# Designs tried in a protein design run: peptides against a protein of PDB entry 6B4E. Part 5

Target 1, 295 residues: chain A of PDB entry 6B4E
Amino acid sequence: TNFDKISKMFWHYKDKIAQIKQDIVLPIKKADVNVRNLLSRHKRKINPKFGQLTNSNQQLFKIQNELTQLINDTKGDSLAYHWILNFIAKAVVHQAETEVRVKPESALPLGKLTLYLLVQFPELQELFMARLVKKCPFVIGFTCEIDTEKGRQNMGWKRNNENKWEDNTSYDERMGGILSLFAIITRLQLPQEFITTTSHPFPIALSWHILARICNTPLNLITNTHFVILGSWWDAAAVQFLQAYGNQASKLLILIGEELTSRMAEKKYVGAARLRILLEAWQNNNMESFPEMSP

## One batch from the design tools (peptide; made by RFdiffusion4, then SolubleMPNN)

Design b1_p8_5_s1 (from b1_p8_5 with D2E N8E)
Fold by OpenDDE base, seed 5:
Structure b1_p8_5_s1 (fold): chain B 295 residues (1-295), chain A 8 residues (1-8)
Amino acid sequence: as target 1 above (295 residues)
Amino acid sequence: SEPPLNLE
């Protein structure tokens, strides 16, 4: 693992966030009033759509179509188009932080929707990845020390209005939610209409990177959160990961489930304990995946 | 034999 490369990638996306603000968000505030009004209306219509997802494919397709139409309405103005995509990127990640964190299986419909949008609107890909990395660097296997304020900020820790850091549980859950979404996206097949014409923008190989990079992370940087997000990933993608890579996948699952947990046993991380349980369930031929969505 | 695990 080349950690320098990963760091460069991390900072690339951090810079992208700043660029988005400068080149997309701020300029819209000075745009034509008609454009601003259009975007305001669209924002109001788009935002609730993510919460309207259920375990129904029918509902998913409905929402896909509605969002597609709303986004297409902005195509006449490049700035407006990019603005609405950035809004969507933020909204999706926010949904992961709030809903997926408490109901991990909700990542499946959200992931399907997101993947559809990423393919339908390729310009969303960089916007979305930038937001993901900013909020949850684990998605690219980035880890830094959190003994400093800057370190915590880089790892996505939030402070409240009183300048107090969020509690560990809140952070763990948010990271788990975001990672669940990303994991789902990586293991989903492209929609039928795209499978022969486009490549997967965030393929299962990215899940491999997450696991491998965490395994190679210096042990002094490994925290409970690492195990939490690995558990979240496991629930979201382990079955499909095994299907994709076979025996090599098994080796990597053993590395995270057995070797990494054993090496950190003295810390008695709750997340590690859960991961061990998942490993044992798998060893007993009881690995579970999220249920498929209804028609 | 199995190829080595890529831990990039």
Scores: peptide ipSAE 0.038, ipTM 0.726, DockQ to the pose 0.848
Fold by OpenDDE base, seed 3:
Structure b1_p8_5_s1 (fold): chain B 295 residues (1-295), chain A 8 residues (1-8)
Amino acid sequence: as target 1 above (295 residues)
Amino acid sequence: SEPPLNLE
């Protein structure tokens, strides 16, 4: 694992966030009043859609169509178009931080919707990845120390209005929610209409990178959060990961489930204990996946 | 036998 390369990737997306603010978010404030009004109306219509997702594919398709129309309405103005996509990127990640955090299986419909939008609107891809990396660097296997203020910030820790850091549980759950969404996206097949014409923007190989990079992370940087997000990933994608890579996948699952947990046993991380349980379930031929969505 | 795991 080339950690310098990973760091460069991390900072690339951090820079992208700054660029988005400068080139998309701030300029729209000076845009024509009609454009601002349009975007305000669209934002109000778009935002509730993510919460309207259920385990129904029919509902998913309905929402996909509605969002597609709303986004297409902005294509006449490049700035407006990019603004609405950035809004969607932020909204999706926020949904992962809130809903997926408490109901991991909700990552499936959210992931399907997101993947559809990523393919339908390719400009969303960089916006979305930048937001993911900012909020949850684990999605690219980036880790740094959290003993400093800057380190915590880089790893996506939040402060409240009183400048107090969020508690460990809140952070772990948020990271788990975001990682669950990303994991789902990586293991989903493209919608039928895109399979023959488009490559998957965030393929299952990215899950491989997450696991491999965490396995190679210096042990002094490994925290409970690493095990939490690995557990979240496991629930979201382990079955499909094994299907994709077979024996090679098995080796990597053993590395995270057995070797990494064993190396960190003295820390008695709750996340590690859960991951060990998942490993044992798999060893007993009881690996589970999220239930499939209804028609 | 299979090749070693690629951990990049």
Scores: peptide ipSAE 0.038, ipTM 0.728, DockQ to the pose 0.892
Fold by OpenDDE base, seed 2:
Structure b1_p8_5_s1 (fold): chain B 295 residues (1-295), chain A 8 residues (1-8)
Amino acid sequence: as target 1 above (295 residues)
Amino acid sequence: SEPPLNLE
């Protein structure tokens, strides 16, 4: 693992967030009133769509079509188009922080919708990844110390209006929710209309990177959160990961489930205990995946 | 046996 490369990638996306603010978010405030009104109306229509997802593919396709039409309405103005995509990127991540956090299986319909949009609108890819890395740097296997304010900020910790850090449990659950969504996206197949003509924008190899980079992270930087997000990843993608990489996948699952948990046993992390339970379930031929969606 | 994947 080249941690310098990972750090450069992390800061690339942090810079991208700053660029988005400067080049997209701020300029639209000075745009023509008709454009601003259009975007306001579209924002109100788009935002509730993510919460309307269910375990139904029929409902998914309906929402896909509705969002596609709404986004296409903005293509006549490049700034408006990029603004609406950035809004969508933020909304999807927010949905992961809230709904997926409490109902991990909801990551599946959300992930399918997101993957469709990422392929249909390629400009969404960098906007979405930048938002993911800012909120949950675990998605690229980045870790830094959290004994400083800057370190906590870099790792996605939030402060409330009273400048108090969020609770450890809240942080763990938010990171787990975001990571669940990303894990689902990496293990999904492209929609049928794209599978022969387009490469997967965030393929299963990115799940490999997450696991491998965490395994190579200095032990003094490993926290309960690392085990929580590994457990979230496991629920979301372990079955498909094994299907993709076979014996090599098994080795990596054993590394995180057995070796990494054993090395950190003295810390008695609750997340590590859960990951151990998942490992044992797999060893007993009881590895579970999220239920498939209905037609 | 298949070659190991990189643990990068």
Scores: peptide ipSAE 0.038, ipTM 0.726, DockQ to the pose 0.651
Fold by OpenDDE base, seed 1:
Structure b1_p8_5_s1 (fold): chain B 295 residues (1-295), chain A 8 residues (1-8)
Amino acid sequence: as target 1 above (295 residues)
Amino acid sequence: SEPPLNLE
């Protein structure tokens, strides 16, 4: 693992966030009133769609079509188009932070929707990845120290209006929710209409990177959050990961489930305990996946 | 015979 490369990637996306604000978000504030009104209306229509997802593929397809139409309505204005995609990127991540956090299985319909949009609108890919990395650097296997304010900020910690950091549980759960979504996306097959014509924008190899990079992370930087997000990843993608990489996947699952947890045993991390339970379940041929969606 | 795990 080249951590310098990962760091450069991290800062690339941090810079992208700044660029998005400068080139997309702020300019819209000065755009034509009709454009601003259009985007305001679209925002109001788009935002609730993510909460309307269920375990139904039929409902998913309905929402996909509705969002596609709404996004296409903005294509006549490049700035408006990019603005609405950036809004969607933010909304998806927010949904992961809130809904997936409390209901991990909801990552499946959300992930399917997101993957569809990422392929249908390729410009969403950089916007979405930038938002993911900003909110949850674990998606690229980035870790830094959190003993400083800047370190915590880089790792996606939030402070309230009183400048108080969020509690550890809240942070862990948010990271778990976001990582669950990303994990789902990496293990999903492309929709049938794209599978033969398009490469997967965030393939299963990115899950490999997450696990491998965490395994190679200096132990002094490993926290409970690392184990929480690994557990979230496990629930979301372990079955499909094993299907994709076979014996090599097994080795990596053992590394995170047994070796990494053992190395950090003195910390008595709750997340590590859960990950060991997941490992044991797998060893007993009881590895579970999220249920498939209904037709 | 199987290649080593790539942890890159």
Scores: peptide ipSAE 0.038, ipTM 0.727, DockQ to the pose 0.848

Design b1_p8_5_s2 (from b1_p8_5 with S1P D2E)
Fold by OpenDDE base, seed 4:
Structure b1_p8_5_s2 (fold): chain B 295 residues (1-295), chain A 8 residues (1-8)
Amino acid sequence: as target 1 above (295 residues)
Amino acid sequence: PEPPLNLN
């Protein structure tokens, strides 16, 4: 693992967020009133769609079609198109921070929707990845110290109106929610209509990178959050990860579940304890995955 | 570790 490269990637996406603000978000505020009105209407229609997802594939397909139409309506104006995609990227991540946080299995329909949109609208990919890295650097295996305000900010910590940092549990759960979504995306197959025409934008190899990079992270930077998000990843993708990489996957699961938890045993992290339970369940042939969606 | 080049 080359951590210099990971850091460069992290800052690339941080810069991308700034660029998005300058080149997409701010210019729209000065755009023609008709464009702004269009986007306002579309925003209002799009925003509730993510919360309307259920465990139903029929409902998923309905929402996919509705969103596709709404996004296509903006393609005549490049700035409007990129603005709506950026809005979607933000909305998806927000849904992960809220709904997936409390109901991890909701990552499956959200991930399916997101993957569809990422393939259907390739320009969404960089916008989405930038938002993911900003909110949850763990998605690329980035870790820095959180002993400084800047370090906490870089790792996605939030402050309330009183400038008080969010509690550890809230942070852990948010990171877990976002990571669950990303993990699901990496392990999903492309929709059938795209399999022969495009490659997966965020393939299962990115899950490998997450695990490997965390395993190689200096131990002094490893926190409870690392174990929490590994547990979230495990619930979301471990079964499919094993299917993808076989024995090599097994080795890496043992590294995170046994070796990494053992190295950090003195910290008595709750997340680590949960990860060990997941490991033991797997060793007993009781690895579980999210239930498949209904028709 | 890096992703395997070949899946065995």
Scores: peptide ipSAE 0.029, ipTM 0.722, DockQ to the pose 0.100
Fold by OpenDDE base, seed 2:
Structure b1_p8_5_s2 (fold): chain B 295 residues (1-295), chain A 8 residues (1-8)
Amino acid sequence: as target 1 above (295 residues)
Amino acid sequence: PEPPLNLN
């Protein structure tokens, strides 16, 4: 694991967030009134769609079509098009921080929708990844110290209106929700209409990177959150990960479930205890995945 | 399918 490369990638996306603000978000405020009105109407129509997802593929396809039409309406203006995609990227991550956080299996329909949009609208890919890395740097296996304000900010910690840091449990759950969504995206197959003509934008190899990079992270930087997000990843993608990489996947699951938890045993992390339970369930031939969606 | 990656 090259941590210098990971750090460069982390800061690349942090810079991308600043660029998005400067080149997309701020300029649209000075755009033609008709464009601003169009985007306001579209924003109101788009935002509820993510909460309307269910375990139904029929409902998923309906929402896919509705969003596709709404996004296509903006393509005549490049700035408007990029603005609406950036809004979607933010909305998807927000849905992961709220709904997926409390109902992890909801990551499956959300992930399917997101993957469709990422392929249908390639310009969404960099916007989405930048938002993910800013909110949850674990998605690229980045870790830094959190004993400073800057370190906490870099790792996605939030402060409330009273400038108080969020609770550890709140942070852990938010990171788990975002990581669950990303894990699902990495293990999904492309929609049938794209599978023969397009490469997967965020393939299962990115899940490998997450696990490997965490295993190679200096132990003094490992926290309860690392184990929480590994558990979230496990629920979301472990079955499909084993299917993809076989024996090599098994070795990596043992490294996180057995070796990493053992090395940190003195900390008595609750997240590590749960990950150990997941490992034991797998050893007893009881590895579970999220239920498949209905037709 | 993609090949497995190195752990290091």
Scores: peptide ipSAE 0.027, ipTM 0.723, DockQ to the pose 0.288; fails the geometry check
Fold by OpenDDE base, seed 1:
Structure b1_p8_5_s2 (fold): chain B 295 residues (1-295), chain A 8 residues (1-8)
Amino acid sequence: as target 1 above (295 residues)
Amino acid sequence: PEPPLNLN
């Protein structure tokens, strides 16, 4: 693992966030009133769609079509188009932070929707990845120290209006929710209409990178959050990961479930305890996946 | 692919 390369990637996306604000978000504030009104209406229509997802593929396809139409309505104006995609990127991540954190299985319909949009609208890919990295650097296996304010900020910690950091549980759950979504996306097959014509934008190899990079992270930087997000990843993608990489996947699951947890045993991390339970379940031929969606 | 893992 080349951590310098990962750091450069991290800062690339941090810079992208700044660029998005400068080139997309702020300019819209000065755009034509009709454009601003259009985007306001579209925002109001788009935002609830993510909460309307269920375990139904039929409902998913309905929402996909509705969002596709709404996004296409903006294509006549490049700035408006990019603005609405950036809004969607933010909304998807927000849904992961709020809904997926409390109902991890909801990552499946959300991930399917997101993957569809990422392929249908390729410009969403950089916008979405930038937002993911900003909110949850774990998606690229980035870790830094959190003993400083800047370190915590870089790792996606939030402070309230009183400048108080969020509690550890809240942070862990948010990171778990976001990582669950990303994990789902990496293990999903492309929709049937794209599978033969398009490469997967965030393939299962990115899950490999997450696990490998965390395993190679200096132990002094490993926190409870690392184990929480690994557990979230496990629930979301372990079955499909094993299917994809076979014996090599098994080795990596053992490394995170047994070796990494053992090395950090003195910390008594709750997340590590859960990950060991997941490992033991797998060893007892009881590895579970999220249930498939209904037709 | 990632190089061999090193936990040490």
Scores: peptide ipSAE 0.024, ipTM 0.688, DockQ to the pose 0.149
Fold by OpenDDE base, seed 3:
Structure b1_p8_5_s2 (fold): chain B 295 residues (1-295), chain A 8 residues (1-8)
Amino acid sequence: as target 1 above (295 residues)
Amino acid sequence: PEPPLNLN
């Protein structure tokens, strides 16, 4: 694992966030009043859609169509189009931080919707990845120290209005929610209409990178959060990961489930204990996945 | 994809 390369990737997306603010978010405030009004109306219509997802594919398709129409309405203005996509990127990640955090299986419909939008609107891909990396650097296997303010900020820790850091549980749960969404996206097949014409924008190989990079991370940087997000990933994608890579996948699952947990046993991380349970379940031929969505 | 190295 080349950690210099990973760091460069991390900072690339951090720079992208700054660029988005400068080139998309701030300029729209000076845009024509009609454009601003349009975007305000669209934002109000779009935002509730993510919470309207259920375990129903029919409902998913309905929402996909509604969002597609709303996004297409902005294509006549490039700035408006990019603004609405950035809004969607932020909203999807926010949904992962809030709903997926408490109901991991909700990542499946959200991931399906997101993947559809990523393919339908390719400009969303960089906007979405930048937001993911900012909020949860674990999605690219980036880790740094969190003993400093800057380190915590880089790893996506939040402060409240009183400048107090969020508690460890809140951070762990948020990271788990975001990682669950990303893991789901990586293991989903493209919608039928895109399979023959488009490559998957965030394929299962990215899950491999997450696991491998965490395994190669210096042990002094490994925290409970690493095990929490690995557990979240496991629930979301382990079955499909094994299907994709077979014996090679098995080796990597053993590395995270057995070797990494064993090396960190002295820390008695709760996340590590859960990951060990997941490993043992797999060893007993009881690896589970999220239930499939209804037609 | 890049294979993992031995844990340090």
Scores: peptide ipSAE 0.028, ipTM 0.690, DockQ to the pose 0.121

Design b1_p8_5_s3 (from b1_p8_5, 3 letters changed)
Fold by OpenDDE base, seed 1:
Structure b1_p8_5_s3 (fold): chain B 295 residues (1-295), chain A 8 residues (1-8)
Amino acid sequence: as target 1 above (295 residues)
Amino acid sequence: PEPPLNLE
């Protein structure tokens, strides 16, 4: 693991966020009133769609089609198009922070929808990844110290209006929700219409990177959050990860479940305890995955 | 056991 490379990637996406604000978000505020009105209407129509997802593939396809139409309506104006995609990127991540946080299995329909959109609208990929990295650097295996204000900010910690940091539980759960979504995306197959023509934008190899990079992270930087997100990843993708990489996957699961937890045992992290439970369940041939969606 | 291949 080259941590310098990871840091460069992290800051690349941080810069991308700044660029998005400068080149997309701010300019649209000065755009023609008709464009602004269009986007306002579309925003209102798009936003609830993510909450309308269920365990039904039929419902998923309906929402996919509706969103596709709404996004296509903006393609005549490049700025409007990019603005709506950026909005979608933000909305998806927000859904992960809120709904997936409390109902992890909801990551599956959300992930399917997101993957579809990422392939259908390739310009969404950079926008989405930038938002993910900003909100949850764990998606690229980035970790820094959180003993400073800037460190916490870089790791996605939020402050309220009173300049108080969010509590550890809230942060852990948000990170878990976002990571669950990303994990799901990495382990999903492309929709049937794209399998033969398009490469997966965020393939299962990115899950490997997450796990490997965390395992190689200096132990003094490892926190409860690392174990929480590993547990979230496990629930979301461990079965498919094993299917993809076989024995190599097994070794890596043992590294995170046994070795990493053991090395950090003195900290008595609750997330680590849960991860050990997941490891033990797997060892007892009781590894579970999210249920498949209904037709 | 031996660690897995480090892909990154």
Scores: peptide ipSAE 0.052, ipTM 0.750, DockQ to the pose 0.481
Fold by OpenDDE base, seed 5:
Formats: C-alpha cells, structure tokens, sequence
Structure b1_p8_5_s3 (fold): chain B 295 residues (1-295), chain A 8 residues (1-8)
C-alpha cells in the first residue's frame, strides 16, 4: 500500500470540494432568476425522493425515472446541471449519514439508486466521490491521526456550534452509514441497460482497497471506528466479496476479522468484538447478507 | 499453495 498516493488522492478530493464551491455553488447565486427558480423547485422535488425508497424494486424504478426527468430538465444550462448533480451528491451522502446509520439495510435501495444515477449522469461520479472522501475518508482507506483538531477535521469529525466535537458513537454511526452505502455500490451489478456498454464506476476492487489499506495502516492509527466501518462493510458486501475473489477474499476477511482484531485486543474495542462475531458466524457457515429487494 | 495476498 502506497500511503503517499492515498494521501494525495485524499487531498485531491478535498481540493475538489473547494473547487465545487467556487465554480458551481457560488456562481449559481448570480445566475438568472429563472434558472435559480428552476433549481429551487427541482431541489424541493428531488430531496424527498431519497427518503421515499423502500425495499421495493418497483418503487426504486419509479424514483429513478422521476429523478432522471428532473435532472434532464437542467441540461440546457451546464451550470444548473452541475449544480443539481452536486446537490444530489450531497443529499445521497446525507441520507447515508441519517437513515443508513440507523437502518443499514436501507443502503441497498439507496445504493442501487445511486449507482444508476452515477452511470446515467457520469459527471456525478467526481462530485459524489469528492463528497464521500470529505465525509468519510475510510472509503479510500485514508487514515490520519485524530489527536489534533486538523486531524479530526480531515477524518470527518464534526463540531457543534459550541465547538464541541461530536460524540464517538455519533461519529462511528455516521462513518458506518456512509461506508455501508459505498460498500453496497461497489458490490452491485450495473443495471441491465448499462452492463454491456459501461464499466462499473466504483467496482468491487475498491472494497479490496479499503480492506487492504486498513490492514496496512499503522496500528497506532487504528481506532474503534475502523472496526465499526469494517463491520458495516461486512454486512453490506462480504458475501459478494467472497464470490468475486474467492480464496483471496477469504484471506483478507481472516486478516481483518482475526489478525487485526487480535493485534488490537488490548484496546477492547466494541467494534472489534462485533467484527469477531461476524468472523465466527462466517466460520460456522452462517454469513448473512441484506435480503434482496421485492419486485 | 495459495497465491500471496496483494495488499497494495
């Protein structure tokens, strides 16, 4: 693992966030009033769609079509188009932070929707990845120290209005929610209409990178959060990961579930304990995945 | 024997 490369990638996306603000978000405020009104209306229509997802594929397809139409309505203005995609990127990540964190299985319909949009609107890919990395650097296997304010900020920690850091549980749950979404996206097959013409924008190999990079992370930087997000990943993608990489996947699951947890046993991390339970369940041929969605 | 795991 080349951690210098990972760091460069991390900062690349941090810079992208700044660029998005400068080139997309701020300029739209000076745009024509008709454009601003259009975007305002579309924002109001788009935002609730993510919360309307259920375990129904029928409902998913309905929402996909509705969002597609709403996004297409903005293509006449490049700035408006990019603005609405950036809004969607933020909204999807926010949904992961709020809904997926409390109901992990909701990552499946959200992930399917997101993957569809990423393929249908390729310009969303960089916007979405930038937002993911900003909010949850674990998605690219980036880790830094959190003993400094800057370090915590880089790792996605939030402060309230009183400059108090969020509690550990809140942070862990948010990271787990975001990582669950990303994990789901990496293990989903492309929609049937795209499978022959388009490559997967965030393939299962990215899950491999997450696990491998965490395994190679200096132990002094490993926290409970690492184990929490690994557990979230496990629930979301372990079955499909094993299907994809076979014996090599098994080795990596053993590395995170047994070796990494053992190395950190003295810390008594709750997340590590859960990961050990997941490993043991797998060893007993009881690995579970999210149920498939209904028709 | 199983191939070595690539951790890159």
Amino acid sequence: as target 1 above (295 residues)
Amino acid sequence: PEPPLNLE
Scores: peptide ipSAE 0.048, ipTM 0.733, DockQ to the pose 0.940
Fold by OpenDDE base, seed 3:
Structure b1_p8_5_s3 (fold): chain B 295 residues (1-295), chain A 8 residues (1-8)
Amino acid sequence: as target 1 above (295 residues)
Amino acid sequence: PEPPLNLE
């Protein structure tokens, strides 16, 4: 693991966020009123779609089609198009922070929708990744110290209007929600219509990177959150990860489930305890995955 | 157990 490269990647996406604000968000605020009104209407139509997802593939396809139409309506104006995609990127991550946080299995339909959009609209990929890294740098295996305000900010911690940091549980759950979504995306197959024509934008190898990079992270930087998001990842992708990499996957699961938890045992992290339970369930041939969606 | 070959 080259942490210098990871750090460069992290800051690349942080810079991308700033660039998005400068080149997309701010210009639209100064754009013609008709354009702003159009985008406002589209925003209002798009935003509720993510909450309308269920465990139904039929409903998923309906929403996919609706979003596709709404996005296509903006393609005549490049700035408007990118603005809508950036909005979608933000909305998807927000949905992960809220809904997936409390209902992890909801990551599956959300992930399917997101993957579809990422392939259908390639320009969404960088926008989405930038948002993910900003909100949850764990998605690229980035970790820094959180004993400074800047460090906490870099790791995605929020402060309220009174400048009070969010509680640990809230942060852990948000990170878990976002990571669950990303994990799902990495382990999903491309929609049938794209399999022969497009490469997977965020393949299962990215899950490998997450786990490996966390395992190589200096122990003094490992927190309860790391174990929480590993548990979230486990629920979301462990089965498919094992299918993809076989024995190598098993070794890595043992490293995070046994070795990493053991090394941090003195901390008595609740997230680590849960991860141990997941490991033990697997060892007892009781590994579970999210249920498949209904037709 | 033996670690993965490429822990990157």
Scores: peptide ipSAE 0.051, ipTM 0.741, DockQ to the pose 0.586
Fold by OpenDDE base, seed 2:
Parts: sequence; C-alpha cells; structure tokens
Structure b1_p8_5_s3 (fold): chain B 295 residues (1-295), chain A 8 residues (1-8)
Amino acid sequence: as target 1 above (295 residues)
Amino acid sequence: PEPPLNLE
C-alpha cells in the first residue's frame, strides 16, 4: 500500500470539491433567471425520488427513466447539466447518511440507481467520487489522526450549530451507511444495456483496495469506526467479493476478521466484536447477503 | 475479474 498515493488522491478530491463550488455552484446563482427556474423545478422533482425506491426492479426502472428525462432536459446548458449532476451526487450521499444508515439493505436499490446514472451520465463519476471521499474517506482507504480539529474534519466528522462534534455512534453509523452504498456499487453488475460497451466505473477491485489499505494502516490510527465500516462492507459485498476473487478474497477476509480484530483486542471495540461474529458465521458456512430485488 | 497482484 502506497499511502502517499492515497493521500494525493484524497486531496485531489478535496480540491475537486472546492473547484465544484467555484465553477458550478456559485456561477449558477448568477445565471439567467430561466435557467435558475428550470433547475429549481428539477431539483424539487428529483430530490424525493431517491426516497421512493423500494425492493422492486419495476419501481427502480420507473425512477431511472424519470431521472434520465429530467437530467436530459438540462443538457442544452453545460453549466446547468453539471449543476444538476452535482445535486444528484450530493442527494445520493445524503440518502446513504440517513436511510441506508438505519436500513442497510436499502443500499441495493440505491446502488443500482446510482450505478445506472454513473454510466448513463459519465460526468457524474468525478462529482460523485469527490462527494464520497469528502464525506467518507474510508471509500479510498484513507485514514488520518483525529486528535486535531483538522484531522477530524478530514475524516468527515461534523459539528452542529453549537460547534459540538457529533457523538461517536452517529459518526460510526453515517460512515457505515456511506460505505455500504459504495460497497454495493462496486459489486453490482452493469445493466444489460451497457455491459458489452462500457467498463464498470467503480469495479469490485475498489473493494479490494478498501480492505487492503485498512489492513496496512498503522495500528495507532485504527478506531472503532474502521471495524464498523468493515462490518458494513461485509454485509454489503462479502459474498460477491468471494465469488469474484476466490481464495485471494478468502485470505483478505481472514485478515480483517481474524488478524486485525486480534491485533486490536485490547481496545474491546464493539465494531470489532461484530466483525468477529461475521467471520464466525462465514466459518460456519452461513455468510449472508442482502436479499435480491423483486421483478 | 482477476485479483490484484499486491495487497495494497
């Protein structure tokens, strides 16, 4: 693991967030009134659709088509188009922080929708990844110390209006929700209409990087959150990960489930205990995945 | 897909 490379990637996306604000978000406020009105209407129509997802593929396809039409309506203006995609990127991550956090299996329909949009609208990819890395650096295996305010900020910790840090449980659950969504995206197959013509934008190899980079992280930087998000990843993608990489996947699952938890045993992290339970379930031939969606 | 060569 090259941590210098990971750090450069992290700051690349942090810079991208700043660039998005300067080149997309702020300029649209000075755009033609007709464009601003169009985007306002589209925003109101788009925002509720992510919460309308169910375990139904029929409902998924309906929402895909509706969003596709709404996004296409903006393509005549490049700035408007990028603005609406950035809005979607933010909305998807927000849905992961709220709904997926409390109902992890909801990551599956959300992930399918997101993957479709990422392929249908390639310009969404960098916008989405930048938002993911800002909110949850674990998606690229980045970790830094959280003993400073800047360190906490870099790791995605939030403060309330009174400048009080969120509690540990809230942070852990938010990170778990976001990581669940990303894990699902990495293990999903491309829709049939794209599989022969397009490469997967965030393939299963990115899950490998998450696990490997966490395993190689200095132990003094490992926290309960690391184990929580590994557990979230496990629920979301472990079955498909094993299918993809076989024995090599098995070795990596043992590294996180057995070796990493053992090395940190003195900390008695609740997240580590949960991950150990998942390992034991797998050893007993009882590894579970999220239920498949209905037609 | 093929597994990555290195654990990184």
Scores: peptide ipSAE 0.051, ipTM 0.757, DockQ to the pose 0.308

